Peptides against a protein of PDB entry 3H8D. Designs and how they scored, part 63

Target 1, 122 residues: chain A of PDB entry 3H8D
Amino acid sequence: DMKRQQRFFRIPFIRPADQYKDPQNKKKGWWYAHFDGPWIARQMELHPDKPPILLVAGKDDMEMCELNLEETGLTRKRGAEILPRQFEEIWERCGGIQYLQSAIESRQARPTYATAMLQNLL

## One batch from the design tools (peptide; made by RFdiffusion4, then SolubleMPNN)

Design b2_p14_3_s3 (from b2_p14_3, 4 letters changed)
Fold by OpenDDE base, seed 2:
Structure b2_p14_3_s3 (fold): chain B 122 residues (1-122), chain C 122 residues (1-122), chain A 14 residues (1-14)
Amino acid sequence: as target 1 above (122 residues)
Amino acid sequence: as target 1 above (122 residues)
Amino acid sequence: ALSLEEILANETDE
């Protein structure tokens, strides 16, 4: 739907084990989200000490953000919103294309802007 | 169409009268564009010494960028792409909502993402 | 996966 805006967000996080360490000993991760209209379509987490986590709507709903975009407050968080390419570049590097493709092929992915774009690409 | 990406761009320009002046005497304007997929939906120009220019697809086609997005090279120009809100904030301040609304009411506006969003808002 | 709420809460403490 042309009325669904694609919006992308990134926020840093400190892993739980580092929360009480000195600042120099805190390793930052990055939480990424793609919202297709009000609902999350993709989520990605860059961890400082383990493999990236990739999540896609339909398949991974139980592990993804359950809040709609407005509920997250991300639109009101300064510096959280990023350009599409700033998300996609990391998504691609983390194997997101293959991950989403597999979810589509297994019929686990909910149709989103992301699934539609991938199907146009292949 | 959910497959049409909304992309926004901003580039500076120097007014013709200032082209041959010393750098300190060159007043910058700003050229803004909203592309609804490959085609421009809105254009806006901030001038240093005259009122903003607002242009909408359908009504102002003869005054707007005639190149499709790929032809412009804007996607390849570092720093040209901006967030939607960076465009919309200026658009709103310049009276863009009223301008587009008038174009819709007069049946001069071509349907775009911008017209659809405005119709959702009102 | 981390919850957004937890991430945002922890960020405010930094």
Scores: peptide ipSAE 0.145, ipTM 0.607, DockQ to the pose 0.435
Fold by OpenDDE base, seed 3:
Structure b2_p14_3_s3 (fold): chain B 122 residues (1-122), chain C 122 residues (1-122), chain A 14 residues (1-14)
Amino acid sequence: as target 1 above (122 residues)
Amino acid sequence: as target 1 above (122 residues)
Amino acid sequence: ALSLEEILANETDE
């Protein structure tokens, strides 16, 4: 149902290589999630030293968060939730539209709010 | 080279659903890794509420730790390193032999110490 | 891709 609540989250991470370094040497990455109702629709990762990672439901299920939204605890994590545009702005800059479009065309994407919105845009 | 150092690691994780619960309600999962020299050969995850996850190099590269061993900092993490048998005992119980065998037969597994040992066993 | 569990565990260690 396209009337499900759309919720977006972001959490920082320190890459394993920097875990034991001095604070000034710990380069931060960012993990993003878009939940379409209880289930993740898109995931995205900004790494400090490699290309962004884009993931979409259906195509990338094995690489994405496998928990439903309530199971993640993200709704209870202070400062984790972000505005829709805070996600979309990064998604677009990372080539997310083309990535999702290709997943739809290859019949790999599971229908989500994200696929519906993209199909409305095109 | 099959003469590379084989090193095994285990770290606990608390599933996101339990992150904000009282300590007694936090069910622990376990993340395991086998490194064949500097690169991961096998990864395994014991979850408190779902089936184990088994991953092998070549087949599951996108789902496995992408850092080399030195980059992970695991060698510097107190209590993270485990004995080979501590890994293998869990791997076998989780069906790891069959999983790796299937990955070899499908030509998806990258040759590692683990594939060599399995091919010696059979 | 990073697992959420690993990310959260890392935050706890920091």
Scores: peptide ipSAE 0.127, ipTM 0.519, DockQ to the pose 0.234
Fold by OpenDDE base, seed 4:
Structure b2_p14_3_s3 (fold): chain B 122 residues (1-122), chain C 122 residues (1-122), chain A 14 residues (1-14)
Amino acid sequence: as target 1 above (122 residues)
Amino acid sequence: as target 1 above (122 residues)
Amino acid sequence: ALSLEEILANETDE
């Protein structure tokens, strides 16, 4: 049901190899998630030194967060929740529309709010 | 080549939902890894409120750490490296021998030091 | 992909 709350989150990360370096030598990445109700619909990672990672439910389940929204604690993490456009802008820049479209066409994508919106767009 | 260094690591994690609770209300889990040279051979997660997760190279690659050992920074993290027996004792308790054996028999396991040792044991 | 648990664990002291 598309009446589910659509909620978006972002948390920073430091590359594991940089954790013990001086602050100036730590490169920051960003982990993003879109939850369609309690379940993840899209995940995205911005890395400082490699291409973005894009993941969509159904196709990439084994690479995505397995926790439901409540289990993640993201709703309780100050500053983690972001506006829809803050997710979508980056998603689009990273080629997320094409990625999700390909997953739909290959019948790998699980139906979500994201798939429904894309199908309305195209 | 089985001459590769066998190195074992453990790091704690707190359930995301508990991050902002009082310390007494935070439940700690443990993330374990076995590296056969630069590449992960086994991964294990002890959770406070769900069954252990056991993962072996080849079978569970998409659920395991994708970083090589150097990229993880684990070798530079104080207290992260553990003795082989500290890993193996927990691995055995969690049914790791049976899990790895099943992966070998199904031809899903990638050959590692772990698979070789098990084949010598059985 | 990075696990959420690993990302969050890196924010905590051991």
Scores: peptide ipSAE 0.126, ipTM 0.508, DockQ to the pose 0.192
Fold by OpenDDE base, seed 1:
Structure b2_p14_3_s3 (fold): chain B 122 residues (1-122), chain C 122 residues (1-122), chain A 14 residues (1-14)
Amino acid sequence: as target 1 above (122 residues)
Amino acid sequence: as target 1 above (122 residues)
Amino acid sequence: ALSLEEILANETDE
């Protein structure tokens, strides 16, 4: 919906256990977010040593970023914003479609741009 | 619609009249495209010395890029792909919403992601 | 899940 801007972000992270290691021994992960207007719709985390974490609004609110988009400062962070497909490609690979679908079917997902788009796809 | 990928591109152009001038005397324009899957949905041109050109599929097919996305090579051109909002912000400033709306109302616009989104907005 | 604040606080340009 053109009424709300869809924006996607990605930032790297170092595992807490690796923070004090030499750079060559730091395994990097990736934190992803999809914002539907000011509010997060999806979050995703790629970890170097465990399965991806997929999170959807409504179902996973307590585990997701609690800040609105403006509060995050992500829009002001150079290199953080990514193309929609850069998010979606990873989301799909990680089983995000099935994850969101299940959340919709169980009535756990809050309606977002993501849920609406999936409804159109299926 | 998730069934078709929405992709946006921007490339600079130099006015033909400036092509043989020194770089400091070359006024740069910008060429923008929105592809709804393989097919162009919107095109926009910023010129240094004339009003912006806005074009929508169906209405302006003869003036728009005639190549499908793959044929353009834009997906392989580094720095060409832009965020949706980087297109939309300029589109809005140039009166693109009104332009597309008028094309829809006159039944000149081919149905695209752009027309669908505008229908949702209005 | 990781907090954004924690991630940003520990971010390095390595």
Scores: peptide ipSAE 0.148, ipTM 0.631, DockQ to the pose 0.529

Design b2_p14_4_s1 (from b2_p14_4, 9 letters changed)
Fold by OpenDDE base, seed 1:
Structure b2_p14_4_s1 (fold): chain B 122 residues (1-122), chain C 122 residues (1-122), chain A 14 residues (1-14)
Amino acid sequence: as target 1 above (122 residues)
Amino acid sequence: as target 1 above (122 residues)
Amino acid sequence: SNILQEVLANETEA
């Protein structure tokens, strides 16, 4: 939908348990977000020591970024923005399509660009 | 449409007339492309000394890139790939929406992701 | 988990 800008972001994070360790001992995770206009549609978290976390709007609002895109400052953070495929490739590998599909079927997913695209695919 | 990967590219070019000039005298243009899967959907050319050129699949096939995405090597060229908005912002500024709309209305445009998105917007 | 908030908070402290 051309009416809203689709933007994707990735930022690294260090586990709280590793914050005070030397750099060589800090295991890095990755935080991913898809914003459908100002509002988050999908979030994904890659961890060094546990399974990925997949989150979709409507179903997982309480576990997702609570800030709108402008509030995050991500658009002003150099290196944070990524290409759509850089998000989607990881999303797919982590089972994101099935996760979102299940959320749609259970009526838990809020309508977003992501839900619309999935419905076009199926 | 999630079935096909949307990818955008930008590469600079030097006008043929400037190719043998010193670097300071080379006026740079920009070549933009939107690929809907393997096939080009839109092309845009920014020139230092003439109006932008807007091209859409179906209407302007003979003036557009004749290679499929894989043949171009763009996916392997570092720095060539750009974000969707980096294309769309320029496309809009150049009157691309009106150009594509007119091509659709005149039945000249080949159906692409771009035509579908425009129809969703209108 | 709101990792972004944690990351942003850590960044402001750095």
Scores: peptide ipSAE 0.053, ipTM 0.601, DockQ to the pose 0.237
Fold by OpenDDE base, seed 2:
Structure b2_p14_4_s1 (fold): chain B 122 residues (1-122), chain C 122 residues (1-122), chain A 14 residues (1-14)
Amino acid sequence: as target 1 above (122 residues)
Amino acid sequence: as target 1 above (122 residues)
Amino acid sequence: SNILQEVLANETEA
C-alpha cells in the first residue's frame, strides 16, 4: 500500500444569502479539507455568524465532499493548497481533536490518516 | 510517541565567491530541508554550476544542519516553509530515492520518517 | 449544502 499523500486545502465561500449583495455586505466563510490520498478525511467550515462545522469521514459522509481530490479541481486552484499546520491549527481551535476522538470511540469514524494520527497521540 | 510533524523548508543562498559581486553576477543556489519533528531528516542543495548535493540523516550528519528546527529560525522566516510536494519533486529529480535507498541498504541511514516512507514503498 | 459545490459553481458562473 503506497503511503497516501496528505494534502490540505482552504477556499473562501460566501453565504448563499449574501451572493448578490454589495461586496461590503458579503461575509466570507472558509471551507477547509484534509485529503488522505484521493479521499477526504476531514472537513471544516468556518462561518461568520455561527459555530464552526467539523466533519469526519465515516460519521459525516453525507455532509462532506463526495468528489475525489482530482475531481474537485483544488489541486489546480491557485492558492487553495495549504500547509498541514494551517489546517491543524484551526482544527484544534474548533475542538476537532475531541470531535474525532468521539467519532472513533463511537465507532462512527472511517479509518483514515487522521484517525491513525490521533490514536498514536493517545 | 507523538507522531512527529513533517515540515519542509527552502531558502536561497548565494555562493561565497559571489556574495560581493554585482547582482547580475550572483548565481543563486537553493537549500532544502526536511525536518522530521525537531530534527533534520533530509537536506538538499541545488547549485547553479555543479551537481545537486543530497544528504540523509545518519549517513551525512557532519554535512547537514546541526541545529534543531527551532534553532534554525526557519519557522519564523517568511516564505521559507514549503509544501511536502515542493520538496519531494526536487528530491526525486535529483535521485533522492536511490540515494536514500542505498543509505538504508548499507545501514548508514538513521531511521526517520523519510526512511520509513521509502520502506513502505518498496 | 456542500460548500465546495457552491464555491465551484460560483467560479464557473464568474
Scores: peptide ipSAE 0.048, ipTM 0.585, DockQ to the pose 0.227; fails the geometry check
Fold by OpenDDE base, seed 4:
Structure b2_p14_4_s1 (fold): chain B 122 residues (1-122), chain C 122 residues (1-122), chain A 14 residues (1-14)
Amino acid sequence: as target 1 above (122 residues)
Amino acid sequence: as target 1 above (122 residues)
Amino acid sequence: SNILQEVLANETEA
């Protein structure tokens, strides 16, 4: 059911090797998640010194958040929840449309709100 | 300083694709961490349907826990902390000795309690 | 994912 609530989250991270450094010497990455109801649909990671990581449900489950939304505590973390466009803007810039499309075409993607929207777009 | 407190933790996880299933149909994985003081030294992940993942500080920082020990909340999670041998037994079975050794020899490993102990062993 | 561990940490603290 695509009537499930779509919720998007972002949290920053610092590389372990940089955690002892001065703030200015800590390169920050960003972790993004799209939850389609209680289940993650898409995950995206921006890293300062390696390419973006894109992940979609069904194909990349073993690399994605294994917790349901409630278990993550993300809904309780102030500033973690973001607007849909704040996710989609980065997703598109990272080539997420093509990535998701390829996962659908290879029949690796699990149907989600994200797959449905893409199929409406293409 | 190798006088830092060595602490070991384990938490289970369920694959995202299995989260909606009945308990018996949820394949459980295990996440392990060794903290050398506040900093992670080794991480290990047991997955039901893919090979174990071994990670060591310095080499694998971008794949390892980016939080310091205090930030993880692991010390406050009942049942998360384990005995050293509970980590080492699995680490050894997964080929962790060779993995860490190779990281040292390739000069990719950051010095930790783990590297020091291995160097005493070999 | 290293950041996945932060999510796990949230569960740990809950």
Scores: peptide ipSAE 0.048, ipTM 0.537, DockQ to the pose 0.110
Fold by OpenDDE base, seed 3:
Structure b2_p14_4_s1 (fold): chain B 122 residues (1-122), chain C 122 residues (1-122), chain A 14 residues (1-14)
Amino acid sequence: as target 1 above (122 residues)
Amino acid sequence: as target 1 above (122 residues)
Amino acid sequence: SNILQEVLANETEA
């Protein structure tokens, strides 16, 4: 069987309210994504002034990136791609393991590389 | 079944003859490794003044890193870990696909993630 | 040659 490539990306974002402020007054958030082959498996958003948002495929499809990886242009964006550990480290700190586990238990998560890895972990 | 983590590393090396030269006269080579779980699957060495050396598990065990990943300390070496594509891009340019394919055909390569991926590719 | 060993040695010297 074909094995899908796992790829991870991170890009900064500026809050809408800060878009027209001076650079020193723009608080950056961070957008993270895990792609299991062409499709997103996990997404998370780090905000400077509110809790992180965690999203998993199946459960949160409506709130996640709807584009396939190629459509995002992330593979062509310099510095956007990150190491798996750079994603996982933040994911774990934000409670991602429990979040995904709960999604699996409630049968809301669609099977992905992430769900398979978690099943190996538990 | 347990899925092994694929991790890639790159470190510079200085030729023995250049070790005691001034920094500007030290020609750097590059050492690359692909680990399939704890064990090396592929290694390559880029030299400034000779052809690259390509090595694959099974065929070239005697010439490759004998340490498991943890023993290398590479995971703790800042900046050593690289993206899969950063390895593969160089591997392809150096003729790694053909090298591994030949090793498979001659039954010299031990099964690894790399051999499995190549079988998917061909 | 164990290039990894050479690199590790160089790091200790730096």
Scores: peptide ipSAE 0.018, ipTM 0.550, DockQ to the pose 0.274; fails the geometry check

Design b2_p14_4_s2 (from b2_p14_4, 9 letters changed)
Fold by OpenDDE base, seed 2:
Structure b2_p14_4_s2 (fold): chain B 122 residues (1-122), chain C 122 residues (1-122), chain A 14 residues (1-14)
Amino acid sequence: as target 1 above (122 residues)
Amino acid sequence: as target 1 above (122 residues)
Amino acid sequence: SDVLNEVLANETEE
């Protein structure tokens, strides 16, 4: 079994309500994704005017990206791919460790690279 | 025990003999490093006029970077840090898998993240 | 992902 690559991505987004507003009225959010091989393991959304959204595979499948990595086109989008630490730094600040830990303990999290790494630390 | 971050870096270098030559006569090489936490695990040197040099911890310690990651200043050098695949793609092309495998089999390689991943694949 | 779909759609329009 080939070791799955861990790849991380970040793209900006504009709120749907701001899509057609003047540039100065477009507040940018940030969409983050962690792919464990072809499948998403974690997703994170930073909003300009509400708390961050943290999502983990298994627990939050319906709220997460349904496309496999190749289908997203993220690998072909210039500047979308980020270093692992660029994801983890934000994940940690947003309480991602506790969020994933709770999802594991409640048996809601699907096993991923992310769950394995956390369980290795605990 | 905290999971060590795997970080990869690339910087250009000019041959010492070309250091003071005209720009057109400066052939650039590339220096690559894989750090397993604070310590180097793999090093790779691409030269414009000779075969690539592959180095692995344990076997090639005296030829590799002796500084820990923080001492190198690489984390503070803009554009030096690269994605894992940007290292691995070159490593594979240069025969790095076979090189590391042979170092493990001869008991010359120091255990690192790199050796663990390779042993996981074999 | 609604966010991803929006971003991808915007890029296609550009």
Scores: peptide ipSAE 0.048, ipTM 0.583, DockQ to the pose 0.276; fails the geometry check
Fold by OpenDDE base, seed 1:
Structure b2_p14_4_s2 (fold): chain B 122 residues (1-122), chain C 122 residues (1-122), chain A 14 residues (1-14)
Amino acid sequence: as target 1 above (122 residues)
Amino acid sequence: as target 1 above (122 residues)
Amino acid sequence: SDVLNEVLANETEE
């Protein structure tokens, strides 16, 4: 909905266990977020050594970013903002469509742009 | 609609009259495009010395890019693809909302993602 | 988000 901006972000992270290792031994993960206006709608985490984590608003609020978009500073961080497809491509590969669909069907998902778009697709 | 990718592009252009001038004397314009799937939905042109040009599918087909997205090569051009808001911010500043609305009301606009989103907003 | 907080904290330390 044009009433709220859909903005996507990606930042790398180093595993806590690798923080003190040499750069060549720091396995990098990726943290992704979709913000529907000021609030997060979806979050995704790619890890070097475990399955991806998919999170949707309403269902996974306690495991997701608790800050509003402005509080994160992501809009001011160079290179953090990504194109919608850069998020969606990874989301789809990780089974995000099915994950969100299941959350909707179980009435666990908070209505967001993401839930609305999925309902339009299905 | 998630059924079609919404992709936005921006490329600079030099006025034909400035093509043979020194770089410092080449006033640059900007060409913007919104593609709703393979087909253009909106086009916008910023000029250094005249009002912006706003174009919408259906109404302005003859003045817009006639190529489908794949034919343009824009998806393969480094730095051409932009975020949705990078398009929308300029579109709004140039009066694009009113322009598209008028095209819808006059039944000149072809239905696109852009027309659908505007109808959701109004 | 623990990951975001960690990344943001690391940037503050740099």
Scores: peptide ipSAE 0.048, ipTM 0.589, DockQ to the pose 0.268; fails the geometry check
Fold by OpenDDE base, seed 5:
Structure b2_p14_4_s2 (fold): chain B 122 residues (1-122), chain C 122 residues (1-122), chain A 14 residues (1-14)
Amino acid sequence: as target 1 above (122 residues)
Amino acid sequence: as target 1 above (122 residues)
Amino acid sequence: SDVLNEVLANETEE
């Protein structure tokens, strides 16, 4: 159902090794999620010290958020929700289009809003 | 400081692909953590559909819980806290001793209660 | 990240 609500979230994270450091010395990563209705469709992680991580539903389920949207509390977390383009800009920059495309071609991707939109793009 | 409080936690997780299934068809994994005082020392994940994951501080910081103990809320989560042996039994079974030993030998492990205890064991 | 899932789950209980 492509009429499902598409919602996007971003939260910062601090790596464990920096937990106890002064704020100026804590390198932040960023965790991103795209929910297609109640279920996650894409996840993305920007790390300060390693390559970005791209994850797509169906292919990467075991590494992605296992909670439904409401269970995450993200909708109630101040500042967590972001605009679609705020997600997509980073997704594209990190090679998300190609990543998802490959997952589709290999039949690993679960159909989501994201897969559907990509099929219209390509 | 080996006098820091050693606390252990276990929480179940459901894989995303099973989120919407009937309870009897939801395969649970298990997330385990060992905190050496406020900071995580070891993390372990039992998955229904892939090999266990072992993580040690210093080596695997980017994959481990980035929050301090209090930030996690685990201490307030009913049923989360477990006995030391409840963690260690699984840790040992999964090859945790060898894993941590290798991390020490390779100088990847951050010194923790766990590393110290291992050095007394070996 | 699996670790973040734990954080998210705990947030709802606080």
Scores: peptide ipSAE 0.053, ipTM 0.575, DockQ to the pose 0.092
Fold by OpenDDE base, seed 4:
Structure b2_p14_4_s2 (fold): chain B 122 residues (1-122), chain C 122 residues (1-122), chain A 14 residues (1-14)
Amino acid sequence: as target 1 above (122 residues)
Amino acid sequence: as target 1 above (122 residues)
Amino acid sequence: SDVLNEVLANETEE
Protein backbone atom coordinates (compact mmCIF):
# COMPACT_ATOMS: atom_id res chain seq x y z
CA ASP B 1 0.00 0.00 0.00
CA MET B 2 1.69 3.12 -1.29
CA LYS B 3 -0.21 5.37 1.09
CA ARG B 4 2.14 4.25 3.86
CA GLN B 5 4.45 6.92 5.13
CA GLN B 6 7.84 6.81 3.44
CA ARG B 7 10.62 7.87 5.77
CA PHE B 8 14.36 7.98 5.32
CA PHE B 9 17.16 8.02 7.86
CA ARG B 10 20.92 8.35 8.02
CA ILE B 11 23.38 7.87 10.85
CA PRO B 12 27.16 7.76 10.92
CA PHE B 13 29.16 4.69 11.85
CA ILE B 14 32.72 3.64 12.51
CA ARG B 15 34.08 0.32 11.28
CA PRO B 16 34.57 -2.33 13.93
CA ALA B 17 38.29 -2.50 13.34
CA ASP B 18 38.64 1.25 13.87
CA GLN B 19 36.79 1.59 17.16
CA TYR B 20 39.97 1.60 19.24
CA LYS B 21 42.00 3.91 17.04
CA ASP B 22 42.63 7.55 17.69
CA PRO B 23 39.70 9.70 16.55
CA GLN B 24 41.63 10.88 13.53
CA ASN B 25 42.14 7.28 12.44
CA LYS B 26 38.47 6.33 12.63
CA LYS B 27 37.10 6.35 9.12
CA LYS B 28 33.47 7.38 9.10
CA GLY B 29 30.81 5.61 7.10
CA TRP B 30 27.11 6.28 6.72
CA TRP B 31 24.20 3.96 7.35
CA TYR B 32 21.02 4.73 5.40
CA ALA B 33 17.55 3.29 5.69
CA HIS B 34 14.29 3.64 3.82
CA PHE B 35 11.21 2.63 5.77
CA ASP B 36 7.99 1.92 3.93
CA GLY B 37 5.62 2.41 6.80
CA PRO B 38 6.93 0.50 9.78
CA TRP B 39 9.06 -1.87 7.72
CA ILE B 40 12.43 -1.37 6.12
CA ALA B 41 12.42 -1.39 2.34
CA ARG B 42 16.02 -0.51 1.53
CA GLN B 43 19.27 -0.18 3.41
CA MET B 44 22.55 1.26 2.24
CA GLU B 45 25.98 1.59 3.79
CA LEU B 46 28.55 4.05 2.51
CA HIS B 47 32.12 3.20 3.32
CA PRO B 48 35.11 5.47 2.98
CA ASP B 49 37.40 2.94 1.31
CA LYS B 50 35.31 0.03 0.02
CA PRO B 51 32.29 -0.36 -2.24
CA PRO B 52 28.90 0.64 -0.88
CA ILE B 53 26.59 -2.03 0.41
CA LEU B 54 23.10 -2.05 -1.06
CA LEU B 55 20.34 -4.09 0.49
CA VAL B 56 16.69 -4.61 -0.39
CA ALA B 57 13.87 -6.18 1.56
CA GLY B 58 13.10 -9.78 0.72
CA LYS B 59 16.51 -10.47 -0.77
CA ASP B 60 18.77 -9.22 1.99
CA ASP B 61 16.64 -9.50 5.11
CA MET B 62 19.37 -11.26 7.09
CA GLU B 63 21.79 -8.41 6.46
CA MET B 64 19.33 -5.60 7.11
CA CYS B 65 17.91 -3.96 10.19
CA GLU B 66 15.43 -6.36 11.77
CA LEU B 67 13.72 -3.74 13.91
CA ASN B 68 10.55 -1.99 12.85
CA LEU B 69 10.73 1.76 12.64
CA GLU B 70 9.35 2.46 16.09
CA GLU B 71 11.74 0.00 17.69
CA THR B 72 14.74 1.72 16.13
CA GLY B 73 14.15 5.02 17.87
CA LEU B 74 15.29 6.77 14.70
CA THR B 75 12.16 8.90 14.58
CA ARG B 76 13.09 10.33 17.95
CA LYS B 77 16.72 11.01 17.12
CA ARG B 78 17.30 14.59 16.12
CA GLY B 79 19.04 14.84 12.78
CA ALA B 80 18.59 11.20 11.84
CA GLU B 81 15.68 11.69 9.47
CA ILE B 82 16.59 12.90 6.01
CA LEU B 83 14.72 13.98 2.92
CA PRO B 84 13.74 11.38 0.34
CA ARG B 85 16.08 12.86 -2.23
CA GLN B 86 19.00 12.69 0.18
CA PHE B 87 18.56 8.93 0.14
CA GLU B 88 17.67 8.54 -3.52
CA GLU B 89 20.58 10.57 -4.82
CA ILE B 90 23.08 8.32 -3.09
CA TRP B 91 21.08 5.21 -3.95
CA GLU B 92 21.23 6.07 -7.63
CA ARG B 93 24.93 6.87 -7.52
CA CYS B 94 25.62 3.51 -5.93
CA GLY B 95 23.73 1.58 -8.59
CA GLY B 96 20.66 1.01 -6.47
CA ILE B 97 18.27 1.05 -9.41
CA GLN B 98 20.07 -1.83 -11.09
CA TYR B 99 20.41 -3.67 -7.81
CA LEU B 100 16.72 -3.47 -7.00
CA GLN B 101 15.74 -4.27 -10.57
CA SER B 102 17.85 -7.41 -10.48
CA ALA B 103 16.26 -8.43 -7.20
CA ILE B 104 12.79 -7.95 -8.70
CA GLU B 105 13.64 -9.89 -11.83
CA SER B 106 15.02 -12.78 -9.79
CA ARG B 107 11.85 -12.68 -7.66
CA GLN B 108 13.89 -12.10 -4.53
CA ALA B 109 12.62 -8.63 -3.67
CA ARG B 110 9.65 -8.24 -1.38
CA PRO B 111 7.13 -5.79 -2.80
CA THR B 112 7.57 -2.35 -1.24
CA TYR B 113 7.12 1.26 -2.13
CA ALA B 114 10.59 1.08 -3.65
CA THR B 115 9.74 -1.81 -5.95
CA ALA B 116 6.55 -0.09 -7.04
CA MET B 117 8.35 3.14 -7.87
CA LEU B 118 10.99 1.31 -9.85
CA GLN B 119 8.35 -0.54 -11.81
CA ASN B 120 6.85 2.82 -12.70
CA LEU B 121 10.25 4.08 -13.79
CA LEU B 122 11.16 1.16 -16.05
CA ASP C 1 51.24 -20.73 3.18
CA MET C 2 50.05 -22.32 6.39
CA LYS C 3 53.09 -21.12 8.33
CA ARG C 4 51.48 -17.67 8.48
CA GLN C 5 50.41 -16.58 11.91
CA GLN C 6 46.74 -17.32 12.56
CA ARG C 7 45.17 -14.71 14.80
CA PHE C 8 41.61 -14.23 15.97
CA PHE C 9 39.84 -11.17 17.30
CA ARG C 10 36.51 -10.18 18.78
CA ILE C 11 35.03 -6.80 19.54
CA PRO C 12 31.54 -5.73 20.57
CA PHE C 13 29.26 -3.62 18.43
CA ILE C 14 25.91 -1.87 18.64
CA ARG C 15 23.39 -1.90 15.80
CA PRO C 16 23.05 1.34 13.89
CA ALA C 17 19.42 1.72 14.82
CA ASP C 18 20.23 1.41 18.51
CA GLN C 19 22.99 3.99 18.78
CA TYR C 20 20.67 6.69 20.12
CA LYS C 21 18.74 4.53 22.55
CA ASP C 22 19.27 4.40 26.27
CA PRO C 23 22.18 2.13 27.17
CA GLN C 24 19.81 -0.56 28.37
CA ASN C 25 18.10 -0.58 24.99
CA LYS C 26 21.30 -1.03 22.99
CA LYS C 27 21.50 -4.66 21.98
CA LYS C 28 25.09 -5.81 21.86
CA GLY C 29 26.49 -7.90 19.05
CA TRP C 30 29.93 -9.33 18.48
CA TRP C 31 32.24 -8.88 15.53
CA TYR C 32 34.73 -11.70 14.98
CA ALA C 33 37.66 -11.93 12.61
CA HIS C 34 40.16 -14.57 11.63
CA PHE C 35 43.35 -13.25 10.08
CA ASP C 36 45.56 -15.59 8.10
CA GLY C 37 48.74 -13.61 8.32
CA PRO C 38 47.99 -10.01 7.44
CA TRP C 39 44.83 -10.83 5.52
CA ILE C 40 41.35 -11.61 6.75
CA ALA C 41 40.20 -15.16 6.08
CA ARG C 42 36.85 -15.24 7.87
CA GLN C 43 34.53 -12.77 9.50
CA MET C 44 31.50 -13.41 11.65
CA GLU C 45 28.91 -11.18 13.25
CA LEU C 46 26.76 -12.36 16.12
CA HIS C 47 23.51 -10.52 16.57
CA PRO C 48 21.20 -10.69 19.55
CA ASP C 49 17.97 -11.04 17.59
CA LYS C 50 18.77 -12.02 14.01
CA PRO C 51 20.77 -14.78 12.33
CA PRO C 52 24.54 -14.59 12.47
CA ILE C 53 26.41 -13.28 9.48
CA LEU C 54 29.16 -15.52 8.16
CA LEU C 55 31.68 -14.25 5.66
CA VAL C 56 34.65 -15.84 3.91
CA ALA C 57 37.44 -14.31 1.89
CA GLY C 58 37.01 -14.39 -1.86
CA LYS C 59 33.26 -14.78 -1.70
CA ASP C 60 32.33 -11.95 0.62
CA ASP C 61 35.17 -9.47 0.24
CA MET C 62 32.84 -6.51 -0.24
CA GLU C 63 31.12 -7.23 3.07
CA MET C 64 34.28 -7.92 5.06
CA CYS C 65 36.94 -5.80 6.68
CA GLU C 66 39.11 -4.34 3.95
CA LEU C 67 41.99 -3.43 6.25
CA ASN C 68 45.00 -5.63 6.73
CA LEU C 69 45.70 -6.72 10.28
CA GLU C 70 48.19 -3.99 11.09
CA GLU C 71 45.88 -1.30 9.78
CA THR C 72 43.06 -2.44 12.05
CA GLY C 73 44.94 -1.79 15.26
CA LEU C 74 43.34 -4.91 16.70
CA THR C 75 46.71 -6.32 17.73
CA ARG C 76 47.22 -3.28 19.92
CA LYS C 77 43.79 -3.34 21.52
CA ARG C 78 43.83 -5.01 24.89
CA GLY C 79 41.28 -7.79 25.08
CA ALA C 80 40.52 -7.88 21.38
CA GLU C 81 42.58 -10.95 20.56
CA ILE C 82 40.97 -14.28 21.37
CA LEU C 83 42.00 -17.90 21.30
CA PRO C 84 41.49 -19.90 18.12
CA ARG C 85 38.90 -22.11 19.78
CA GLN C 86 36.91 -19.09 20.92
CA PHE C 87 36.39 -18.29 17.26
CA GLU C 88 35.98 -21.84 16.00
CA GLU C 89 33.40 -22.85 18.56
CA ILE C 90 31.09 -20.04 17.51
CA TRP C 91 31.90 -20.55 13.84
CA GLU C 92 30.84 -24.18 14.06
CA ARG C 93 27.66 -23.36 15.96
CA CYS C 94 26.70 -20.86 13.30
CA GLY C 95 27.14 -23.34 10.46
CA GLY C 96 30.48 -21.96 9.35
CA ILE C 97 31.78 -25.31 8.15
CA GLN C 98 28.91 -25.73 5.72
CA TYR C 99 29.16 -22.11 4.65
CA LEU C 100 32.85 -22.31 3.86
CA GLN C 101 32.46 -25.69 2.19
CA SER C 102 29.78 -24.31 -0.08
CA ALA C 103 32.00 -21.37 -0.97
CA ILE C 104 34.84 -23.74 -1.84
CA GLU C 105 32.63 -25.98 -3.93
CA SER C 106 31.28 -23.00 -5.85
CA ARG C 107 34.87 -21.82 -6.38
CA GLN C 108 34.11 -18.52 -4.68
CA ALA C 109 36.38 -18.90 -1.66
CA ARG C 110 39.92 -17.59 -1.83
CA PRO C 111 42.40 -20.15 -0.53
CA THR C 112 43.32 -19.45 3.09
CA TYR C 113 44.33 -21.32 6.19
CA ALA C 114 40.62 -21.82 6.81
CA THR C 115 39.99 -23.46 3.46
CA ALA C 116 43.02 -25.70 3.90
CA MET C 117 41.89 -26.85 7.33
CA LEU C 118 38.40 -27.59 6.09
CA GLN C 119 39.78 -29.61 3.21
CA ASN C 120 41.70 -31.66 5.73
CA LEU C 121 38.55 -32.17 7.77
CA LEU C 122 36.29 -33.32 4.93
CA SER A 1 27.83 -5.32 7.65
CA ASP A 2 25.39 -3.03 9.43
CA VAL A 3 27.59 -2.46 12.45
CA LEU A 4 28.22 0.50 14.71
CA ASN A 5 30.91 0.22 17.31
CA GLU A 6 30.09 0.91 20.91
CA VAL A 7 32.59 3.73 21.07
CA LEU A 8 30.76 5.76 18.46
CA ALA A 9 27.43 5.10 20.10
CA ASN A 10 28.74 6.32 23.42
CA GLU A 11 30.34 9.38 21.90
CA THR A 12 27.09 10.30 20.21
CA GLU A 13 25.25 10.15 23.50
CA GLU A 14 27.79 12.36 25.30
Scores: peptide ipSAE 0.026, ipTM 0.544, DockQ to the pose 0.091

